# Peptides against a protein of PDB entry 6RO1, part 21

Target 1, 216 residues: chain A of PDB entry 6RO1
Amino acid sequence: LGKEIEEYIHKPKYCLPFLQPGRLVKVKNEGDDFGWGVVVNFSKKSNVKPNSGELDPLYVVEVLLRCSKESLKNSATEAAKPAKPDEKGEMQVVPVLVHLLSAISSVRLYIPKDLRPVDNRQSVLKSIQEVQKRFPDGIPLLDPIDDMGIQDQGLKKVIQKVEAFEHRMYSHPLHNDPNLETVYTLCEKKAQIAIDIKSAKRELKKARTVLQMDEL

## One batch from the design tools (peptide; aimed at target 1 V107 R108)

Design b2_p15_2_s2 (made by RFdiffusion4, then SolubleMPNN; from b2_p15_2, 7 letters changed)
Fold by OpenDDE base, seed 4:
Structure b2_p15_2_s2 (fold): chain B 216 residues (1-216), chain A 15 residues (1-15)
Amino acid sequence: as target 1 above (216 residues)
Amino acid sequence: MVPPIGAYEIDRRPL
């Protein structure tokens, strides 16, 4: 369900008009979750399919992402890696293929015009963290239908299935559905992801308090 | 000039 919605929103046809500078986006590459980053710029790369000679344009978005210090050392030869939970990390401008965008926010940050200074890039991380505090239930998403204008009947069917599932989940008393264990594991995974995000925010706050105590 | 920390807008508009 969530992944099926992602398959629509990351299509260049739908997302490109919303990749303005300052737009909050989530970036995920296989097992690497970068979380929320900020769009800096986007570019169309001419790609020629090697077997057909057809022009298959690649879309690359430059995103400010929280990267590990190891990624900075190996950035010429290795893909950027997300910062470890215990690491401060560094905000870097990373070229990202548009299909790696897992979410697009309705939020646009005001960003520094010059992102060459480390302090300017790190100020954007502070801004993301401040916005995440203002949205306790999560950073708001663009609506795929109302905001992004996606008219695809496949997406409409996915949304209708989500709504019908949510309605069944709220309308049945917790005592009579044998699928409650699977729904409870999904709601407990969502609540545990919310608790783990809240715990990771508390650990990040503790790690930040420890980093601020070592600077005193 | 660096913008204020956490300065944002809600923008639902396409380019």
Scores: peptide ipSAE 0.656, ipTM 0.957, DockQ to the pose 0.708
OpenDDE base, seeds 1, 2, 3, 5: peptide ipSAE 0.654, 0.651, 0.640, 0.639; ipTM 0.958, 0.957, 0.956, 0.956

Design b2_p15_2_s3 (made by RFdiffusion4, then SolubleMPNN; from b2_p15_2, 6 letters changed)
Fold by OpenDDE base, seed 1:
Structure b2_p15_2_s3 (fold): chain B 216 residues (1-216), chain A 15 residues (1-15)
Amino acid sequence: as target 1 above (216 residues)
Amino acid sequence: EVPPIGAYEIDRTPL
C-alpha cells in the first residue's frame, strides 16, 4: 500500500511543482535509506533512450542528505551512502533522480543561502531533528489527492484500501474486545504450557539420567 | 545568514 502510493508521488508530473527549496523529502536508493533530506534545487536533463532514440527527460533534484563520512572520501567515484545509525554523518548536497523520492512533506525548512560551509549544512541536520521532535507521530506528508492534485483512479483505490485497513486496525479494539482478552489469555496459556512441557521434559531427562547413574 | 534551528513553514502549494 505505501509502496503503491510512492509509485504515484515520485512521478515528475506530480512532484516537480512541490520540489521548492527547503522542502523535506525522503530518499531511498534500493537498500539505502537516507531518511529525511532537504531540497536545494532541481534540474531537467536531456536524456535519449538508448533503444528508441526518444528524448526522455531525466529530472535530478539536489537534496541535502545525511551521508556517511566514508562515502565522502570516495565521492568522486562512488555513490553517496547513508550515515550509519550510530554515526554522526555529514550533510552533503547529493544529486538524486526524482523517482528515488519515497515521501514529500508539507514542511519547508528555512535553509542557509550558502550551503558551502560544513557548519551551514550541519545546521540543517539540527533543523530536521528539531522538526522531527515537533512531530512525534512523524513529519507530515503532502496529501497526494488534496495537495498534489493526483486524479488517478488507481491512487484513489489505493487510498481507500489504506483508510479501510487503518480503520480496521484502530476499530479492532485490541484493548476493549473481551474476546481479545480471551485470545490473549489463551495465547499466554498456550505459551506457558509450552514452557511447562519443556521444563517437565528437562526434569524427566534429569530424573532418567539420575536413575541410569543409580543402576550403574 | 543561517536561519534559526528548526524554523519551518507548512507549504501545501505548488510553485
Scores: peptide ipSAE 0.674, ipTM 0.963, DockQ to the pose 0.760
OpenDDE base, seeds 2, 3, 4, 5: peptide ipSAE 0.668, 0.654, 0.673, 0.660; ipTM 0.962, 0.960, 0.963, 0.962

Design b2_p15_2_s4 (made by RFdiffusion4, then SolubleMPNN; from b2_p15_2, 8 letters changed)
Fold by OpenDDE base, seed 1:
Structure b2_p15_2_s4 (fold): chain B 216 residues (1-216), chain A 15 residues (1-15)
Amino acid sequence: as target 1 above (216 residues)
Amino acid sequence: MVPPIGAYEINREPL
């Protein structure tokens, strides 16, 4: 469901008008989640499809992302990597293909005019972190229908399925589903049985240690 | 000039 919405919003025909400087965007490249970054600029590159000779324009967005310092040393040959959880990282302007945008926020940050100084780039990280604190339930997204104007009937059907799933999840909180109380009680009973087996094994090991002391 | 930390707007409009 969320991934099916992503397949609409990352299309250039829908997202390009919203890629203004300061726009918060989420960037994901396969297994690499960069989290929230900030749009700096975008460009259209001419690309020729190797199999058809057709001109397929590539859209590249420059996004200020929190990168690993290790990835910056090899930036001539290696793709940028996200900062490790325990790493401070460094904010870098990374050229990103537009289809790697996993989310687009309604939030636009005020950003420094000059991002060449490290301190100016790091100030943007502090701003992202401050905005994240203001939105404990998550950074607000652009509405794909109401804000982005996506009229695709496939997307409308996806949204209706999400709403119907959420409504079922909240109207039948799985906590009130007798089967999920039964599954939770079975999982708790299984966890309790696993604790009881572990305690009984520890008592048996203590009893064996006492038996070995009486045989010496 | 560097903007204040966490200065933002909500913007739902296209360019």
Scores: peptide ipSAE 0.635, ipTM 0.956, DockQ to the pose 0.732
OpenDDE base, seeds 2, 3, 4, 5: peptide ipSAE 0.627, 0.622, 0.629, 0.627; ipTM 0.954, 0.954, 0.954, 0.954

Design b2_p15_3 (made by RFdiffusion4)
Pose (drawn by RFdiffusion4):
Structure b2_p15_3 (pose): chain A 194 residues (1-46, 58-67, 79-216), chain P 15 residues (1-15)
Amino acid sequence: LGKEIEEYIHKPKYCLPFLQPGRLVKVKNEGDDFGWGVVVNFSKKSLYVVEVLLRCAAKPAKPDEKGEMQVVPVLVHLLSAISSVRLYIPKDLRPVDNRQSVLKSIQEVQKRFPDGIPLLDPIDDMGIQDQGLKKVIQKVEAFEHRMYSHPLHNDPNLETVYTLCEKKAQIAIDIKSAKRELKKARTVLQMDEL
Amino acid sequence: SFPSEFVTLEEERKE
């Protein structure tokens, strides 16, 4: 569901109008993410590209690392979420100290909103009048309710058990696909003709 | 030092 919502938000017809300088954006590509960042501007490429400050062809910052902000151009279809907040940015972003200042400014925004950095309502704000997105948002609130209700959500060992479950789940996916091709390969093809 | 201020989308619409 989460990824499905991103796809609606990826549509440039819907998200480009809200990519004003200083807008907070979360970006993820093929798995790894850079946390949150701020946009500077955007233009066409070659698809659209926006230059965004992120924590880090570079890779994202690790959890233990304090991080160093760097501006990088990214494709628009790599934005996972967009916020209602537009934090102020310096005019000349070339200095390192200003880049750290922006990192500290977002650390203060995250504090002013411990419930989470507010996101744009894709309908009330972004204007996605598509009916499919309605049923998606409904399933999200319902499954989030199911998640926090699960006895394991609060358990500190949840991440330890969740990984063993993820591993055991992937092994099972292989067995399924492997059996699928086996049932095919083992099949005699010309028996219906006969 | 640069101030750490921001606006929300509702405040932008009021402007």

Design b2_p15_3_s1 (made by RFdiffusion4, then SolubleMPNN; from b2_p15_3, 6 letters changed)
Fold by OpenDDE base, seed 3:
Structure b2_p15_3_s1 (fold): chain B 216 residues (1-216), chain A 15 residues (1-15)
Amino acid sequence: as target 1 above (216 residues)
Amino acid sequence: SIPSTYTTLEEEKLE
């Protein structure tokens, strides 16, 4: 189900409006998980489909990613590799195909204007780590429906299935582990609070938008 | 004021 949601959010028609400089994104390429990086810029490239002769637009996003130092030595010919868990790595601007974005955050960092100096790139890593510390449950994701505005009925059905599964998991824990039930109850309460906060914020935004329109 | 290292989509929509 998570993968099915990913198949929607990484589509250029949905994600491009959210790929502003500083946007936190996750990058995954096959077996290479780069984790959270920061959008620097994106570009449109034309590619000719071999079968139709039609120009299919390819989108490349430049993402500042934590890379292995070993992979940087061959950067002219070889794809960047993610930093190993045991290494510090180095922050590098990597061109990434948009469909390799596995997640998009609601968080947008303030980034240095010049990312050529190593110190400026490494400062962004510190900022990512600070954000991660502020969000112990994980960096907040864009909502595909409410934030990204995806109207696809297939996605809505996937979300409904996820919600139904979560509800079933919380209401009927598969395991009679009392510790698991308490964790699920806490998770359900937290999820409900998050929904309520989001709903309240949406209502507040609607109310403010209406008020601003009435003052014009 | 700790310079805000980040903003959220919600905050960006209020600016």
Scores: peptide ipSAE 0.254, ipTM 0.804, DockQ to the pose 0.361
OpenDDE base, seeds 1, 2, 4, 5: peptide ipSAE 0.224, 0.202, 0.227, 0.226; ipTM 0.766, 0.763, 0.782, 0.778

Design b2_p15_3_s2 (made by RFdiffusion4, then SolubleMPNN; from b2_p15_3, 8 letters changed)
Fold by OpenDDE base, seed 3:
Structure b2_p15_3_s2 (fold): chain B 216 residues (1-216), chain A 15 residues (1-15)
Amino acid sequence: as target 1 above (216 residues)
Amino acid sequence: EPPHTYTTLEEEKAE
């Protein structure tokens, strides 16, 4: 269900108004989870393939992300990789397709005007860490309905299901059901199948990842 | 108190 919500919030028509410089966002690309980063800028890219009709515009957001130092050595040809849990990493501005944003925070950081100096980029990491300390239960997310103004009935139904599920988890006998994991997994699988279908359709139209961002 | 390192959407709307 959380993934179903993600399918709405990462759509440009909904998220672009909230991608101001300093906005905290989560970036996930396939198996690479960058965690929380900070929006620096975004741009509209026309994906004009000459023979396939006018594809929907691609939006690229520049996000300051904590990257592995090893991946940066070949940054000209290789996609950035997230820092390992045991490494410090380095904050770098990475171009990211907007649909790779897995979450958007209500929090917006004050960022340095010039992010070219390493010290300025690293200062942003300190700011992220400070925010994380202030929110021990997690960095607050934008509400898709109340904050983002998404009116899609499909999303409303998803949210209702989430709320109902949460209510059942806390109040229903299923809370003690040893098969709760199974029920949850089945619900996740059903949701994942729906997402996979949508994702596959999207990929068919827009088969680009962070790996190809240098070509945009 | 660390200087204002961040704002929230609610605060941003109030400005």
Scores: peptide ipSAE 0.308, ipTM 0.843, DockQ to the pose 0.551
OpenDDE base, seeds 1, 2, 4, 5: peptide ipSAE 0.299, 0.293, 0.298, 0.294; ipTM 0.833, 0.836, 0.840, 0.839

Design b2_p15_3_s3 (made by RFdiffusion4, then SolubleMPNN; from b2_p15_3, 5 letters changed)
Fold by OpenDDE base, seed 3:
Structure b2_p15_3_s3 (fold): chain B 216 residues (1-216), chain A 15 residues (1-15)
Amino acid sequence: as target 1 above (216 residues)
Amino acid sequence: SIPSTYTTLEEEKKE
């Protein structure tokens, strides 16, 4: 269900109005979880679909992310990698495709005007850590309906299912509902089938997008 | 006044 919500949130038509400088966002690329980063800027690029001659808009967001120091040495040719859990890492501005945003926060940081100095970038990491300390239950997310204004009936049904599920978890300990495994397995199977169809579509899109990033 | 390191969407809507 969380992945189904993510599929709406990362769509440019919904998320672009919220990608102002300083907005906290989560970035995930396949197995690479960068965690929370900060939006610096975004750009619209036109891509020509190979089959239709139609220009598909590609949106790239520059996100300040905590990266491994090792990945920075080859930054010209290699994709940035997230800092290891035991590593301090270094804050770097990374161009990220908008569909790789896994979450968007209601929180917007005040960021330095010049992010070229390392100290200014590291100050943003301190600000993220301060926000995380203020929100022990996690950094607050944008509401997809109330904040983002998504009117899609499919999303509303997903949210209703999440709310019903949460209500069941609180009202009846899920460990006692024998149908929980069936609902989880059906939701996981449907989510996994949707993820597999979407991962196949994303791999097809990523194969197209990696081909496009090589042209950038 | 601890300079506010951040704002929220709710606060941004009030500005």
Scores: peptide ipSAE 0.283, ipTM 0.820, DockQ to the pose 0.542
OpenDDE base, seeds 1, 2, 4, 5: peptide ipSAE 0.264, 0.243, 0.262, 0.273; ipTM 0.800, 0.793, 0.806, 0.809

Design b2_p15_3_s4 (made by RFdiffusion4, then SolubleMPNN; from b2_p15_3, 7 letters changed)
Fold by OpenDDE base, seed 1:
Structure b2_p15_3_s4 (fold): chain B 216 residues (1-216), chain A 15 residues (1-15)
Amino acid sequence: as target 1 above (216 residues)
Amino acid sequence: MIPSTYTTLEEEKEE
C-alpha cells in the first residue's frame, strides 16, 4: 500500500509544485537508500522516446544527499552512493530523476545560497538531523490529497483501504492486550505443530505403503 | 530565538 501511494506522489504532475529549494525529499535508487535529502533545484529536460519519436520530458531534481566519500572520487564515471551508516559521509548535490523520490516532506529547510563550500553543504545535514530530532516518529510527509491535491480515484481507494485497515487494527480487542506476544507465540507453536503432524502423517503413509508392498 | 531551521507547508501558505 505504501508503494502504491509512492507511485502517485513521484509523478511530475503532482510533485513538481512542491520541489522548491529546501524541500525535504527521500531518495531511493534501486538498492541505494540515501534517506532524506534537500531539494536544491529542478529542471525539465526534453527527451525523445527512442521507439515512438514522441517527446517525453524528463524531470531532474538536484538533491543534496549524504554520499559516501568513495563515490565522490569516481563522480565523473560512477553514480553517487549513499553514505554507510557508520560513515559521516559528505553532502553532495546529485541530479535525481523525479520518479526516484520515495517521499516528499511538508518540511522545507532554509538552505545556504552558496552550496559550493563543503561547510555549507554539511550545515544542511545538521539541519536535517535537527528536524529528525524534532520529529521522533518520522519527518512529516505531504498528504497526497490535502497537500498535493491528488484527485485520482485509485489513490483515494488505496487510502480508504489503509484507513480501514488501521481502524480495524486499533479497534481489535487484542491491540492493547499485554498478552498479545503470548498469543502470537501460541499461534506460531500451533502452526509448527500442524506442520509436524502433517509431516508425520506423510511419513506414516509412506511407511504403510512400503509395508503393504512387502506383504504382496 | 534560534532562527527556525525549517518551515512547514502550513507556514509557507501563511507567508
Scores: peptide ipSAE 0.247, ipTM 0.792, DockQ to the pose 0.490
OpenDDE base, seeds 2, 3, 4, 5: peptide ipSAE 0.241, 0.234, 0.239, 0.235; ipTM 0.798, 0.793, 0.796, 0.791; seeds 2, 3 fail the geometry check

Design b2_p15_4 (made by RFdiffusion4)
Pose (drawn by RFdiffusion4):
Structure b2_p15_4 (pose): chain A 194 residues (1-46, 58-67, 79-216), chain P 15 residues (1-15)
Amino acid sequence: LGKEIEEYIHKPKYCLPFLQPGRLVKVKNEGDDFGWGVVVNFSKKSLYVVEVLLRCAAKPAKPDEKGEMQVVPVLVHLLSAISSVRLYIPKDLRPVDNRQSVLKSIQEVQKRFPDGIPLLDPIDDMGIQDQGLKKVIQKVEAFEHRMYSHPLHNDPNLETVYTLCEKKAQIAIDIKSAKRELKKARTVLQMDEL
Amino acid sequence: PPKLGEYELYEPPPP
């Protein structure tokens, strides 16, 4: 569901109008993410590209690392979420100290909103009048309710058990696909003709 | 440069 919502938000017809300088954006590509960042501007490429400050062809910052902000161009279809907040940015971003200042400014924004950095309502704000997105948002609130209700959500060992479950779940996926091709390979193809 | 923590929230126009 989360990924499905991102695809609607990826549509440039819907998200480009809200990519004003200083807008908070979360970016993820092929798995790894950079947390949150701020946009500077955007233009076409070659698809659209926006230059965004992120925590870090570079890779994202690790959890233990304090991080160093760097501006990088990214494709628009790599934005997972867009916020209602537009934090102020310095005119000349070339200095390192200003880049750290922006990192500190977002640290204060995250504090002013411990419930989470507010996101744009894709319908009330972004204008996605598509009916499929309605049913998606409904399933999200319902499954989030199911998640927090699960006895394991609060358990500190949840991440320890969740990983063993993830591993055991992937091994099972292999067995399924492996059996699928085996049922095919083992099949005699010309028996219906006969 | 702007001070730390300054920002604006998005407000949709009234209907």

Design b2_p15_4_s1 (made by RFdiffusion4, then SolubleMPNN; from b2_p15_4, 5 letters changed)
Fold by OpenDDE base, seed 1:
Structure b2_p15_4_s1 (fold): chain B 216 residues (1-216), chain A 15 residues (1-15)
Amino acid sequence: as target 1 above (216 residues)
Amino acid sequence: MPAIGEYELYVPPPK
């Protein structure tokens, strides 16, 4: 179900309005998971489909991602690779096709105006890490319906199924099926994580309000 | 103006 939601959110018609500078996004390219990065900008590229001659616009988002230093040493033509867990890596601005965005956060970061210096880029990594600390259950995601305004009936059906499943789980605790209990426990954990994320979002919103008051 | 309902949670950089 999460993958089905992903198929909607990465569509340009839905996500482009939310790809403002500073927006936290997750980038995954096949087997390469870059984790959370920060949007720098996006561009629309005119492309012509080779087979049909139809105009197929490509949307490229520049995302500041934690990359392996080894991959950066290779020719400018090779795709950047994600930093290994055991390496520091280097934050690099990477052009990413919009469909490679696996998640979009409700969180936007303040980013340096000049990202050419390595120190400025690395400061953004520190900011990401701080956000991750504030959201131990995961960085909050944009709600596809409430935040992103997706009206697709297919998505609504998916969400309804999830909600119905969650409701059934909470309404019928007496399922004696051990397999069902395991599934329910996992779903409850997931639901709890979602609740915790929502709560964390509220806390962050409150914190923002407080911080704005302190600056005032 | 961000549309009413866009949760833009700006997090300042760590000090």
Scores: peptide ipSAE 0.068, ipTM 0.675, DockQ to the pose 0.092
OpenDDE base, seeds 2, 3, 4, 5: peptide ipSAE 0.053, 0.062, 0.035, 0.055; ipTM 0.689, 0.675, 0.713, 0.677; seed 4 fails the geometry check

Design b2_p15_4_s2 (made by RFdiffusion4, then SolubleMPNN; from b2_p15_4, 4 letters changed)
Fold by OpenDDE base, seed 1:
Structure b2_p15_4_s2 (fold): chain B 216 residues (1-216), chain A 15 residues (1-15)
Amino acid sequence: as target 1 above (216 residues)
Amino acid sequence: MPAIGEYELYVPPPP
């Protein structure tokens, strides 16, 4: 179900308006998970479909990603690789096809204007890590309906299935242990609190967007 | 330079 949502959010028609400099995004290329990176810019490249001759525009986003130092030495010939868990790594600007974005955050960082110095790039990693500390349950995602305005009926059906699955996961009859009903009610309350926190965060975001519009 | 951890929750206005 998460993968089915990804198939919508990574489409250029939906995500491009949100790919501003400083936007937090997750990048995954096949087996390579780069985790959270920061958008620097994006570009539209003219491409021709090999089979139809139709113009098929390629969208490339430059993302500041934590890369292995080994892959950076070979960067003339090899694709960048994610930093190993035990490696410090280095933040590098990597051109990424937009369909490789696995998630888009509601968070937009303030980034240095000059990302050529390694210290400026590494400062952005510290900012990502600080945001992760402020969101222990995970960095907040853009809502595909409320934030991104996706009206696709297929997506609405996916969301309904996720909600129904979450509801069933929290309604499953652990029938036989009265202690399990208490744990279950606590899990339902925790899930409802998580939904309410997500809703309240969306309302606060809308309120702040309105306040920023009143200051212009 | 922006301070470490400076961020905003940002949704662009509708086009």
Scores: peptide ipSAE 0.110, ipTM 0.713, DockQ to the pose 0.433
OpenDDE base, seeds 2, 3, 4, 5: peptide ipSAE 0.097, 0.118, 0.023, 0.075; ipTM 0.698, 0.718, 0.538, 0.679; seed 3 fails the geometry check

Design b2_p15_4_s3 (made by RFdiffusion4, then SolubleMPNN; from b2_p15_4 with P1M L4I)
Fold by OpenDDE base, seed 5:
Structure b2_p15_4_s3 (fold): chain B 216 residues (1-216), chain A 15 residues (1-15)
Amino acid sequence: as target 1 above (216 residues)
Amino acid sequence: MPKIGEYELYEPPPP
């Protein structure tokens, strides 16, 4: 269900309008979870399908990601790897295919104009970490329907199934499904994310109200 | 214009 929602939100026709500089996005590449990064820019690459000659445009988003310093030494030959949990890592601008975006936040950061200095890149990591502290239950996501305006009936059915599953799970704990713990943990994380989006939208509204009150 | 969903510009904390 979460993965099925990801299959909609990472589609260029839906996500590109939201890939402004400073947008928080979550990047996953196969087994590599980079976590939250910041959009720097995006580009459309002309790609020709080798077998059909059809124009299949590739969308590449440059994302400032926390990378392993080891992977940076090999950056000429190898793809960047996420920083290990125990390492500081280094923030690097990484070209990412748009389909590798696993989440898009409602949060947009201010980013330095010049990201060439390491200190400027690392300042963005501090900003991400500060956002994460403000949202202990998770960085708020764009709602695929309400915020992103996705009208796809398939997505609406997926969301309805999720909501109905969450409602059934909370109303009648099916104690006997051995996958219930994994699904429960995923749905608790998601229900927590949904509660956190709602609380975060409230806190953002409060923070915006506070920031607007400090600007008045 | 594609409706840009509500986003909040978050300012970095002071160093």
Scores: peptide ipSAE 0.079, ipTM 0.633, DockQ to the pose 0.091
OpenDDE base, seeds 1, 2, 3, 4: peptide ipSAE 0.033, 0.033, 0.053, 0.024; ipTM 0.626, 0.619, 0.642, 0.614

Design b2_p15_4_s4 (made by RFdiffusion4, then SolubleMPNN; from b2_p15_4, 5 letters changed)
Fold by OpenDDE base, seed 1:
Structure b2_p15_4_s4 (fold): chain B 216 residues (1-216), chain A 15 residues (1-15)
Amino acid sequence: as target 1 above (216 residues)
Amino acid sequence: MPAIGEYELYKPPPK
């Protein structure tokens, strides 16, 4: 369901009005998750479809992303890679195809005017981290209907399904049922009994083996 | 330079 929503959000016709400098966006390229970055600029490039020769505009957004230092050294030949969790990484402006935006935040950061200095870029990372601290449940997303104005009925149906699912999960009687402790305790007891039975059977088998050895 | 973590939230235009 989340992926289905992303298919609407990353479409240029919906997201372009929100790609102002400072907008928080999440970037994902196949297996590479860059996490949250900041929009710096975007551009429209003319592209020609190879099969039809039709003009298909390509939208590229420059996003300040946390990149591995290793990928930066090879930036002339290789695409940027996300920083590993155990490394500091470095904030770099990366050109990103708009369809690689997996999420768009309602948050727009104030960013330095000059992002050429490393310190200025790293200050933006500190700002992202500070915003994340302020939103322990996650950075707020633009509402695709109310904020982005998407009127597609397919999206509305997806949202309704998500809401219904969430409601069912939270309304599940087991979540607020004081008997949950009883159910969990019973399940744990049953699991422990099963372990104890297996252990007892192993001990009994060992004891029988010893008895058979003494009789031989 | 802007303060660390300074931001604005999107507000839809008034209808």
Scores: peptide ipSAE 0.426, ipTM 0.880, DockQ to the pose 0.693
OpenDDE base, seeds 2, 3, 4, 5: peptide ipSAE 0.407, 0.417, 0.303, 0.423; ipTM 0.873, 0.876, 0.837, 0.881

Design b2_p15_5 (made by RFdiffusion4)
Pose (drawn by RFdiffusion4):
Structure b2_p15_5 (pose): chain A 194 residues (1-46, 58-67, 79-216), chain P 15 residues (1-15)
Amino acid sequence: LGKEIEEYIHKPKYCLPFLQPGRLVKVKNEGDDFGWGVVVNFSKKSLYVVEVLLRCAAKPAKPDEKGEMQVVPVLVHLLSAISSVRLYIPKDLRPVDNRQSVLKSIQEVQKRFPDGIPLLDPIDDMGIQDQGLKKVIQKVEAFEHRMYSHPLHNDPNLETVYTLCEKKAQIAIDIKSAKRELKKARTVLQMDEL
Amino acid sequence: EAEELIGKYELYEPE
């Protein structure tokens, strides 16, 4: 569901109007993410590209690392979420100290909103009048309710058990696909003719 | 000037 919502938000017809300088954006590509960042501007490429400050062809910052902000161009279809907040940015972003200042400014924004950095309502704000997105948002609130209600959500060992479950779940996926091809390979193809 | 911007922001408001 989460990924499905991103796809609607990826549509440039819907998200480009809200990519004003200083807008908070979360970016993820093929798995790894850079947390949150701030946009500077955007233009066409070659698809659209926006230059965004992120925590880090570079890779994202690790959890233990304090991080160092760097501006990088990214494709628009790599934005996972867009916020209602537009934090102020310096005119000349070339200095390192200013880049750290922006990192500190977002640290203060995250504090002013411990419930989470507010996101744009894709319908009330972004204008996605598509009916499919309605049923998606409904399933999200329902499954989030199911998640926080699960006795394991609060358990500190949840991440320890969740990983063993993820491993055991992937091994099972292999067995399924492996059996699937086996039932095919083992099949005699010309028996219906006979 | 950059230090004066820390913590300042605006929320999106629809028209």

